# Designs tried in a protein design run: peptides against a protein of PDB entry 4J2C. Part 102

Target 1, 107 residues: chain A of PDB entry 4J2C
Amino acid sequence: MEDPFFVVKGEVQKAVNTAQGLFQRWTELLQDPSTATREEIDWTTNELRNNLRSIEWDLEDLDETISIVEANPRKFNLDATELSIRKAFITSTRQVVRDMKDQMSTS

## One batch from the design tools (peptide; made by RFdiffusion4, then SolubleMPNN)

Design b2_p28_2_s1
Fold by OpenDDE base, seed 5:
Structure b2_p28_2_s1 (fold): chain B 107 residues (1-107), chain A 28 residues (1-28)
Amino acid sequence: as target 1 above (107 residues)
Amino acid sequence: EEEEEKEKEEKEKKEEEEKVKEAREKVR
């Protein structure tokens, strides 16, 4: 049985990497208006928001995977350490998303 | 006209995706 956490984790990691790239570009576009078009800003902003939303949905799915494992610890053979690592990943990723969202909302 | 608009939007998206990729590579 494939651990559902790793599948969703991979999707989250990909979306985070994409969001970080978009966020960097978004920041650059706002810092240098001479290189920015409204269309590029709007597109980058939209894609960034979509990626952040995707991550948030996947994090909810990851939370569900944690709940499944916690309810059936012997089925997945996960120890407390692995569970802690998984929770830490979710928490840290949620913080990364929040930080980007906060910066976007203030601009 | 709708197809031309879609083609334009797809082109703009592709160009932006490339810029995002390049920006990410420069930061790494």
Scores: peptide ipSAE 0.022, ipTM 0.461, DockQ to the pose 0.031
Fold by OpenDDE base, seed 2:
Structure b2_p28_2_s1 (fold): chain B 107 residues (1-107), chain A 28 residues (1-28)
Amino acid sequence: as target 1 above (107 residues)
Amino acid sequence: EEEEEKEKEEKEKKEEEEKVKEAREKVR
């Protein structure tokens, strides 16, 4: 059986990459209004928000997987190091999402 | 008429998605 953590992790990583590209474009569109249509700004903003929301939902699922493993250590046989790595991934990804959201809210 | 508007919106979204992809490729 594939560890469900890695499946969701892969989806999160793809969504983060997508969000970062959308965020870069969003920044460029706001910096040069002469090259930006309102439609492109609105679309980019919406897609970025949707991607960030998707990541946040997946991170909640990842948190739940951690809680399940911590409650059942004998069933999953994950060592403390692997759990720490998983928690670090979730924490760092949350920070990346937060940073993008903060910049979008202040612009 | 509703189907034609939906097809137009889908086309516009696809064109914009392609522009975003191209923009990302230039930044990489």
Scores: peptide ipSAE 0.025, ipTM 0.453, DockQ to the pose 0.031
Fold by OpenDDE base, seed 1:
Structure b2_p28_2_s1 (fold): chain B 107 residues (1-107), chain A 28 residues (1-28)
Amino acid sequence: as target 1 above (107 residues)
Amino acid sequence: EEEEEKEKEEKEKKEEEEKVKEAREKVR
């Protein structure tokens, strides 16, 4: 039984970086429609939604990894500081996703 | 299998990015 957290965290970080780039482009396209085709808007919107969905699924996996570690404190040598850092990463990432989703729903 | 799936998804994404780029260039 290996600590699974770092495996999923790397994929979440990549997806967040991609989503931030797509979100920036999405904002630019909506603010100046003269610079965008419908195809670019649709593609950017779809890719952004897919990335946000991917992050949300991976965050559920990260929550499961926390549960595994908390259920096996002796196996993983549970450090309260490390566990707090992991939980903070999940919470902050959820907020980033929520903020993007909220802006997409109000536009 | 995961690497092949990722490579396929990356290829499909690049093809769609080029299609969107061509569409953008045509309108400008």
Scores: peptide ipSAE 0.037, ipTM 0.492, DockQ to the pose 0.029
Fold by OpenDDE base, seed 3:
Structure b2_p28_2_s1 (fold): chain B 107 residues (1-107), chain A 28 residues (1-28)
Amino acid sequence: as target 1 above (107 residues)
Amino acid sequence: EEEEEKEKEEKEKKEEEEKVKEAREKVR
């Protein structure tokens, strides 16, 4: 049985990679308006916002999985090191999302 | 007319997704 955490983690990682690509393109489009159509800017902006929202939802699900494991240590048999790694992934990913959101709000 | 506009919009979205993919691959 695959650990449910790693399934959601994989989805988050894919969404982060997509968001980073969209964010880079969004930055390029805003830096050179002469090469950017309004449609491309609007599409890229909307897709980026949707990806960031998707990541935030998945991070809430990951946080819930940790709470379930911490409440049932005998069932999941996860050591403190693995729990720390999982928490660090959630925290670092939240920071990456926050940094992108902050840059979008200042533009 | 509405179907042609939707097909055009879908094509433009796919072209943008390809550009984003290519840009990401160049940074790797």
Scores: peptide ipSAE 0.024, ipTM 0.448, DockQ to the pose 0.032

Design b2_p28_2_s2
Fold by OpenDDE base, seed 4:
Structure b2_p28_2_s2 (fold): chain B 107 residues (1-107), chain A 28 residues (1-28)
Amino acid sequence: as target 1 above (107 residues)
Amino acid sequence: EIEELLKKLKEEEEKKKKKVEEARKKVR
């Protein structure tokens, strides 16, 4: 059986890739209005925001899992290295999402 | 590829919208 953390991790990674693609298109649409329809801008913007929110939700769930593990270190058979990897994934992914959100808010 | 990814995403969203619309038509 797969570790549930890695299952969610995989889903998050796919969502990040999708968001990055949407973000790229979003930037292109805004940079060249002559090629951009309002419908596509709205669609891209909404889908991007939805994906980002989905990622954030998953990260919150993962973060809670980390907190539970940290509060009960003897109950879980995760070593410090694995815990660090999981925390790093959450942190880095959250930063990626935040960067996109920041750029969207300033545009 | 970003373009292919976006295409697939748009297609899936369109399919989803159609299913919802069809479901609404059946209820009415």
Scores: peptide ipSAE 0.023, ipTM 0.449, DockQ to the pose 0.039
Fold by OpenDDE base, seed 2:
Structure b2_p28_2_s2 (fold): chain B 107 residues (1-107), chain A 28 residues (1-28)
Amino acid sequence: as target 1 above (107 residues)
Amino acid sequence: EIEELLKKLKEEEEKKKKKVEEARKKVR
C-alpha cells in the first residue's frame, strides 16, 4: 500500500497556485472596471469558486490520509515530526483558502 | 486545465479590445 498523502498533496499545491492566479485576476478586475468585461468577471469568479471548492475537497482527503497513517504507524514508518509537518500543510492551506473566501464574501 | 483557460480568456479579451480601438481610429 502506497503512502496516500503525497498523491493528493501535489494536486492540492497545483490547485492552490491556480486559485491564487485566479484570485489575483479577480482583484484586478474589481479594482479597474474600465478594463474588465462582465463575462470575464463572471468567468473568473466562477472558476475561482470552483477551484477553492476543489481544494477543500482535497484537504478532506488529506485529513483522511493522516487518519490512515495514524491508524497504521508501523506500516508507513512515519514519526511524530513527519505527521506534524503534514498536519501543518493542511492547516496552512486551509488558511490560504479561507483568506481568499473571506475577501470574496466581503466584496 | 484552468490555467490555460484563464490565459485563453485573457488573450481573447485583449484581442477584442484592440479591435475596438482600431475601429475607432478608422472612423476618426
Scores: peptide ipSAE 0.027, ipTM 0.439, DockQ to the pose 0.016
Fold by OpenDDE base, seed 1:
Structure b2_p28_2_s2 (fold): chain B 107 residues (1-107), chain A 28 residues (1-28)
Amino acid sequence: as target 1 above (107 residues)
Amino acid sequence: EIEELLKKLKEEEEKKKKKVEEARKKVR
């Protein structure tokens, strides 16, 4: 049994980067609607929401990896510090997603 | 620019599917 955390983490990080780009474009479009069609705004909004939802799902997967490691401490040999770092990544990423969602809900 | 973001999103989603599947196989 291999440690799956780093694999999923990498994909989450990439998804966050993509979401940040979509979010930036989303904000630009809303700041100056004359620069884009309504179709582009709607498309960007939908893609951003879908991406954020995907990240949230992936974070649940990361939570599962934590549970797996915690259930098999001898197999993975991770101490409390490493587990805390992993949990912190999940928590901070959830906050990043939440912040974008909050801004979208107010627009 | 948005087209590039879409392209990136699509590529990352496909890559994610594969990596998650591989990760789960390693755990099982």
Scores: peptide ipSAE 0.029, ipTM 0.526, DockQ to the pose 0.205
Fold by OpenDDE base, seed 3:
Formats: C-alpha cells, sequence, structure tokens
Structure b2_p28_2_s2 (fold): chain B 107 residues (1-107), chain A 28 residues (1-28)
C-alpha cells in the first residue's frame, strides 16, 4: 500500500496552474474588450468555469486520499503535522479556486 | 493561446485521472 496523496497533489497543482493561465487570459480580455469579441469572452468564461469545477472535483479526490491514510495509520505512519499540511493544501487550493469564481461572478 | 492552455489542461486531466486510479489501487 502506497500513499496516494503525493500522486494526486502534483497533478492538482498542475491543473490549478493551467486554470490560472486561463483566468489571466479571461481577465485580459475583460480589461481590453477590443482584443476579442463578446462571443470569445463568453466562450472563455464557460470553459474556465467548467475547468474550475473539474479542479474542485479533483480536490475531492485529495480529500479521499486523506481519508484513506487516516483509516490506515499504521501503514502510512503520518504524524499530525504532515496530515495538517495536506489538509491545508486542500483548503488553500479551494480558496484559490473560490477567488477566481468570485471574480467571475462579479464581472 | 486559450486553445493551447485548454489542450494542456485536458492532457493534465487525463494524466491525473490515470494516476489517481493507480494510486487508489495501491491503497486498496
Amino acid sequence: as target 1 above (107 residues)
Amino acid sequence: EIEELLKKLKEEEEKKKKKVEEARKKVR
């Protein structure tokens, strides 16, 4: 039995970075509407929302990995500090996604 | 630029799905 968290965490980080790139483009388009049609902006908005939702699903997978490890303490031998760090990563990542979603809802 | 980012995201998502499944198998 291997610790599943390290596998999922790295992939979530990459996905978030990509979403942030999409968000940056979305922001740029709204800051200078002359650079794109309204259709393009709307399309970008929808694609970004869909991808943010996907990341949220991936974060649920991370929560599941934590639950698995917590259910098998002898196998993974994680102390409270490491467990806290992992939970903090999920929380902070959710906040990053939430911040993007909040900005999209107000624009 | 957006298309490239979307492509990258899609590739990462597929890669992630595979790795998640492999990780789950190792835990079971």
Scores: peptide ipSAE 0.025, ipTM 0.520, DockQ to the pose 0.198

Design b2_p28_2_s3
Fold by OpenDDE base, seed 1:
Parts: sequence; C-alpha cells; structure tokens
Structure b2_p28_2_s3 (fold): chain B 107 residues (1-107), chain A 28 residues (1-28)
Amino acid sequence: as target 1 above (107 residues)
Amino acid sequence: SEEKEKLEKEKKEEEEKKKIEEARKQVR
C-alpha cells in the first residue's frame, strides 16, 4: 500500500491551473461579447464546467486518501502536521472551485 | 494514469472490506 495522496494531488493542481485559465477566458468573453462568438463562449463554458467537475471528483478521491492514511497510522507514519497540510490543500482547493462556480452561477 | 487507477482499485477493495465487516457486525 503506497501513500495515495500525492498520486492525485498533482493531477488536481494541473486541473486547477487549467480551470483558472478557462475561467479567465470565460470572464473575458462575457465582459466583451464583441471579442467572441457564441461557439467560443459555449465551448469555454462547457470545458470550464467539466474541469471543475473533474476537480471536485478528485477532491473526493483525496478525502478518501486521508481516510486511508488515518485508518493505517503505523503504515504511513504521518504526523498531525502532515495530515493538517493535506487537509488544508483539499479545503483550499474546494474554496477555489466554489468561488469559480459561484461566479458562474451569478452570470 | 496507471497509478490513479491503482488507487481507485485499492479504494474499492477497502470499501468492500468495510461492507463485509459491517455485515458481520450486524449479524452479531
């Protein structure tokens, strides 16, 4: 049984970076409709939503990794500080996703 | 990824073990 957390973390971070880029473009397209076609808006919106959904799924996966580690403390030998850091990553990432989703829902 | 699929498989196995354990607990 390997430490499962870092396996997913890298993919989450990559997806977050992608989502941030898509979100920026999405914002630009909606703020100046003359710069974009409806097709680009629809594509960007869809890609952004899909990416956010992917992140949310991965965060659930990360939560499960935490549970696995906590259930096997002797095997992983992670102290409270490391667990706190991992939980903080999940929490902060959820907040980032939530912020983007909230802005999309109000537009 | 290969590692991600492995992780997912491990999680499913743990869930199955939990279900079996819970079932055994309920019959006691």
Scores: peptide ipSAE 0.030, ipTM 0.370, DockQ to the pose 0.032; fails the geometry check
Fold by OpenDDE base, seed 2:
Structure b2_p28_2_s3 (fold): chain B 107 residues (1-107), chain A 28 residues (1-28)
Amino acid sequence: as target 1 above (107 residues)
Amino acid sequence: SEEKEKLEKEKKEEEEKKKIEEARKQVR
């Protein structure tokens, strides 16, 4: 049994970067509708939502990794500081996703 | 998860569809 955290973390980070790019484009398209077609707006919106959903699924997986480590402290030998850092990553990433979702819902 | 795999598959299919559509527009 390997430490599962970093396996999922890498996927989350990649998805966050992709979502941020899509979010930026989404914002630009809505600010100036003359720059793109309705089809691009719809596509961008859909891709952004899908990426955000993907991140949320992975964050649940990361929560499970925390539970696994906490249930097997001797096996993984992680101290409280490392565990806190991992939890902080999950919390901050959830906030990033929430902020994008909130802006999408109000627009 | 199975749901994640499904989501990623759908995303790839949509991206491919968009590429094909853009290519068709350029040829026309």
Scores: peptide ipSAE 0.026, ipTM 0.481, DockQ to the pose 0.026
Fold by OpenDDE base, seed 4:
Structure b2_p28_2_s3 (fold): chain B 107 residues (1-107), chain A 28 residues (1-28)
Amino acid sequence: as target 1 above (107 residues)
Amino acid sequence: SEEKEKLEKEKKEEEEKKKIEEARKQVR
């Protein structure tokens, strides 16, 4: 069986890639109204928000997992390097999501 | 989670709506 962390990580990565594509399209639609329909703007916005929210939920679960592992390091047999990598992934991904959300709210 | 499942369902429904809209445009 796969490490459950990596399964969720994979799902998050896919969602991030999707969100980035949607974000790019969202930006294009707002910058050039002549190429934008209201329907496409609404769809893109909703899909983007849904993806971002999905990522945030997964990150919360992963963050809790980190806390559990840190409290019980011997039970999970994870070395410091792996734990650091997992924490870095969560932190960096959270920042990516935050950046997109900030741009959506200020545009 | 329940909320994640809800979000995924909503996303799927939105994708389906888009497909229907695109299909309607093709026949018009």
Scores: peptide ipSAE 0.032, ipTM 0.495, DockQ to the pose 0.025
Fold by OpenDDE base, seed 5:
Structure b2_p28_2_s3 (fold): chain B 107 residues (1-107), chain A 28 residues (1-28)
Amino acid sequence: as target 1 above (107 residues)
Amino acid sequence: SEEKEKLEKEKKEEEEKKKIEEARKQVR
């Protein structure tokens, strides 16, 4: 049994970066309709939503990794500081996703 | 997860559809 946290964390970080790029483009498309086709808006919107959903699923996976580690303290030997850092990453990432979703719902 | 795999498959499909659409626009 290996520590799976950092593998999933890396995937989440990549997905967040992608989502932020898509979100920026999405905002630009909606603010200047003259430069945007409906097809591009729809595609960007769908890709953004899919990325956000992917992140949310991965965050659940990260929660599972936390549970695995907490259930096997002798195996992983993580201190309270490391565990706190991991949980903080999950929490902050969820907030980033929530902020983008909230802005999408109001537009 | 199964849902993640499905999502990734759908994303790839959408990307391919866009590529096809863009290619068609260039030809027309």
Scores: peptide ipSAE 0.032, ipTM 0.491, DockQ to the pose 0.025

Design b2_p28_2_s4
Fold by OpenDDE base, seed 1:
Structure b2_p28_2_s4 (fold): chain B 107 residues (1-107), chain A 28 residues (1-28)
Amino acid sequence: as target 1 above (107 residues)
Amino acid sequence: EEEELEKEEREKKEEEEKKIKEARKQVR
């Protein structure tokens, strides 16, 4: 039984970076209608939503990995500090996703 | 299968980006 946390974490980090780029473009398109086509707005919005959804699914997987480690502390040899760091990553990433979703819903 | 899916998604994204670029040229 291997520690799957870092594999999923890498995928989450990539998806977050992509989502942040899409979110920035989404904001620019809404602020300057003269540079925005409906096609670009729709595409950017859909890609952003898909990335945010992907992150949320992966965060559920990360929660599961934490549960597995906490159930088998001697097998994974993770101290309380490492577990805290992992939980903090999930919490902070959830907040980043929430902030983008909130801004999208208010526009 | 995962590599093939990633390739398909990349090709789809590139096609959509081309469509968006063409649409932007028509408006100017």
Scores: peptide ipSAE 0.047, ipTM 0.491, DockQ to the pose 0.027
Fold by OpenDDE base, seed 5:
Structure b2_p28_2_s4 (fold): chain B 107 residues (1-107), chain A 28 residues (1-28)
Amino acid sequence: as target 1 above (107 residues)
Amino acid sequence: EEEELEKEEREKKEEEEKKIKEARKQVR
């Protein structure tokens, strides 16, 4: 039985990298509106929001995987260190998403 | 169904990116 955590983790990491690139472009577009088309602003904003939403859904899935592992420790043979690493990844990623969302809400 | 939706979303994104690039070339 494959550990479902690593599959979803990889997707989250890719989505975070994409979101960071979109966020950087979004910031640049807002700093110099004269060089930005309405279409680019709308597209960048929409893609960024979609990526952030995707990450949030995957983080909920990761939380469920943690719950399953904690309920069945003998099945997955995960030690406390690995569980701590997984929880830290979820927590740190949620913070990254929150920071981007907060900046978008204040613009 | 999930795989088909992912492909459609990717194709839509690529079309939008091309549209944005062309729009920027006209303004530049």
Scores: peptide ipSAE 0.054, ipTM 0.493, DockQ to the pose 0.028
Fold by OpenDDE base, seed 3:
Structure b2_p28_2_s4 (fold): chain B 107 residues (1-107), chain A 28 residues (1-28)
Amino acid sequence: as target 1 above (107 residues)
Amino acid sequence: EEEELEKEEREKKEEEEKKIKEARKQVR
């Protein structure tokens, strides 16, 4: 049976890749208004925001799973190394999302 | 239900992306 954490992790990774593509396009559209329609800018902006919110929600779910495991170590039998890897993934992904959000707010 | 929702969301996104691409080609 597949670890439920890795299912959500896979969804987060996919959403991050999508968000990065949308962010790149968003940057290009704002840098060259002559190639950008208002419709494309609005769509790209909305899709990017939606993806970022989706990632944040999934990260909250992942963080809760870690808290449950840490509260019940005998039930889940995860070692400290695996927990550290999971925490590092959440922390690094939160930073990636934060960086994109910060750049969107300054534009 | 979740799989069907994901499929519908994907189809909607693909249609929107196609619409944007077509609109962009018309402006060139």
Scores: peptide ipSAE 0.049, ipTM 0.484, DockQ to the pose 0.030
Fold by OpenDDE base, seed 4:
Structure b2_p28_2_s4 (fold): chain B 107 residues (1-107), chain A 28 residues (1-28)
Amino acid sequence: as target 1 above (107 residues)
Amino acid sequence: EEEELEKEEREKKEEEEKKIKEARKQVR
C-alpha cells in the first residue's frame, strides 16, 4: 500500500505555495489600496482564508498518518529519523500558517 | 473532489479576473 503521508503531503505543499502567493498579494493590496479593486481584495482574502483552512485540515490528516505508521511499524518500516522528519514538516507548516493567520487578524 | 475543487477555484479566479478587468475599464 502507498504510504499515506505522501498522499496528503503533496496537497499541503501545494496549498502552502498558493497561500504564500495569496498572502503576498493580500499584503500588497492592503498597503496600497489603489493597486486593486475591492473585488480583488475580497477575493484574495477569501481565497487565502480558504487555503489556510485547507492546510489546517490536511495537517490533521498528516497527524493521523503519523499515528497509523507508528501503530503499524512492520508494515511501513519507517525508522525514527523519517518519523522525525515528518513531524518536523507538520510542525513547521503549522507555524507558517499561524504566522499568516496572526498577521491577518491584526489587519 | 479535490480535482473538482481545483476546477471550481480556477473558474472562480477567471470570473473574478474578468470582473476586476471590467471594473478597471469603468474607472478609466
Scores: peptide ipSAE 0.055, ipTM 0.510, DockQ to the pose 0.025

Design b2_p28_3_s1 (from b2_p28_3, 20 letters changed)
Fold by OpenDDE base, seed 5:
Structure b2_p28_3_s1 (fold): chain B 107 residues (1-107), chain A 28 residues (1-28)
Amino acid sequence: as target 1 above (107 residues)
Amino acid sequence: SSSALSQQLEEEKRRKELREQHRKFYYE
C-alpha cells in the first residue's frame, strides 16, 4: 500500500489555492462596496470559510501521521529529510490559513 | 445548482476515501 500523505498534501494545496483566490475577492468586495452585492459577499465568505475548514481538517490528519511515524520509525522507513519536508509543509500551510483567518476576524 | 452539488458530493467521497487510506496505512 502506498503512503497517502502526498495525496492529501495535493488536496490541501488545491484547497489553499482556491482559498487564496476567494480571499482576494473577499478583500476586494469589502474594500469597494459599490461593486459588491450582499449576495456575492455572503457567497464568497461562506466558500472561503468552508475551504479553510477543509484545509485545517486535512492538516490535522497530516500532522497525526508525523507523530505515528516518529513513534514507529522502523515500520515506515522515512528518513529525516522527508520528515522535515512533511513537517515544513504542515507548518507553512497552517501559517497561511492563520493569516487569512486573522484578517477575516478583524474585518 | 446541480453542478455545484455534484462537485461537493464528489469532494466528500474523495475525503472519505482518503481517510480510509490513512487509517489502513498508518494504523494497520
Scores: peptide ipSAE 0.392, ipTM 0.760, DockQ to the pose 0.761
Fold by OpenDDE base, seed 4:
Structure b2_p28_3_s1 (fold): chain B 107 residues (1-107), chain A 28 residues (1-28)
Amino acid sequence: as target 1 above (107 residues)
Amino acid sequence: SSSALSQQLEEEKRRKELREQHRKFYYE
């Protein structure tokens, strides 16, 4: 059976890209209210939050795989480099999400 | 809209499938 990790990783990456676009628009809308309708602000905010929540949910599953693999190294036979890449992706993506959430909470 | 709803349903279906694959690969 194929390892689903990279499939989920791909979905997370797509969601991150979408979230970053929405975040940029969100920033623009709040920066110049004259160019924004309340409807667009609400839509953008909700879509952004939904994407962020989706990412966080997927990251929880991805993070769990790390523990499983580390507990069963012979079963999954992942080398240290690949495991490091997986960990780095989860850590860095969580930071990206956290940064956007922090900025949203202060605006 | 119907399109938005359809998209949401498809995304949930996709997520469910991925969760099942996750379960099968890592826990079986």
Scores: peptide ipSAE 0.391, ipTM 0.758, DockQ to the pose 0.727
Fold by OpenDDE base, seed 3:
Structure b2_p28_3_s1 (fold): chain B 107 residues (1-107), chain A 28 residues (1-28)
Amino acid sequence: as target 1 above (107 residues)
Amino acid sequence: SSSALSQQLEEEKRRKELREQHRKFYYE
């Protein structure tokens, strides 16, 4: 059976790209109120928050897989390099999400 | 809209499928 980790990773990467686009638009709307409607601001804000929550949910599942693999090394037979790459992806993605959330909370 | 709802339902279906694959691979 194929490890579903890479599929979820792909979904997270797609969601991050979407969130980054929404975040960019969000900043543009707030920087130039003359070009922004309340409707677009609200829509963009809500979509951005929804995407960030989706990413965080998927990251929890990915993080769980690492714990399971490390607790059962003989069953999964993943090398240290693969586990390191997976951990790095989760850590870096969490940081990207945190940075966007921090900027939203201070605006 | 109907398109948005359809997309949301498909996304939820996909998420359920991924959760099932996760369960089968990591817990069975």
Scores: peptide ipSAE 0.385, ipTM 0.754, DockQ to the pose 0.723
Fold by OpenDDE base, seed 2:
Structure b2_p28_3_s1 (fold): chain B 107 residues (1-107), chain A 28 residues (1-28)
Amino acid sequence: as target 1 above (107 residues)
Amino acid sequence: SSSALSQQLEEEKRRKELREQHRKFYYE
């Protein structure tokens, strides 16, 4: 059985890329309302929020795996480097999401 | 829209499958 961490990580990375594109468009739409319809603004906003929510949910699952692995090191046999990479991915991705959410909340 | 709903349903199915795989790998 393969470790589902890698599959979820891949899904998160895809969602981050999508969210970043949506965030850029969201910013552009708000900066120049004359170039956008209300429908596009609403669609972009909703899609962005949905993507961010999806990322946050997956990060919770990924974070849980860290605790499980650390509690059962012999069962999973992950080296310190791999565990560090996994932790760093979760931390950095949370920051990326937080930055977008902070900017959305102030707009 | 119907398309958006369909996509949401597929995403939920995918998420459920991933959660099941998570359970099997980490808890069994």
Scores: peptide ipSAE 0.393, ipTM 0.766, DockQ to the pose 0.646

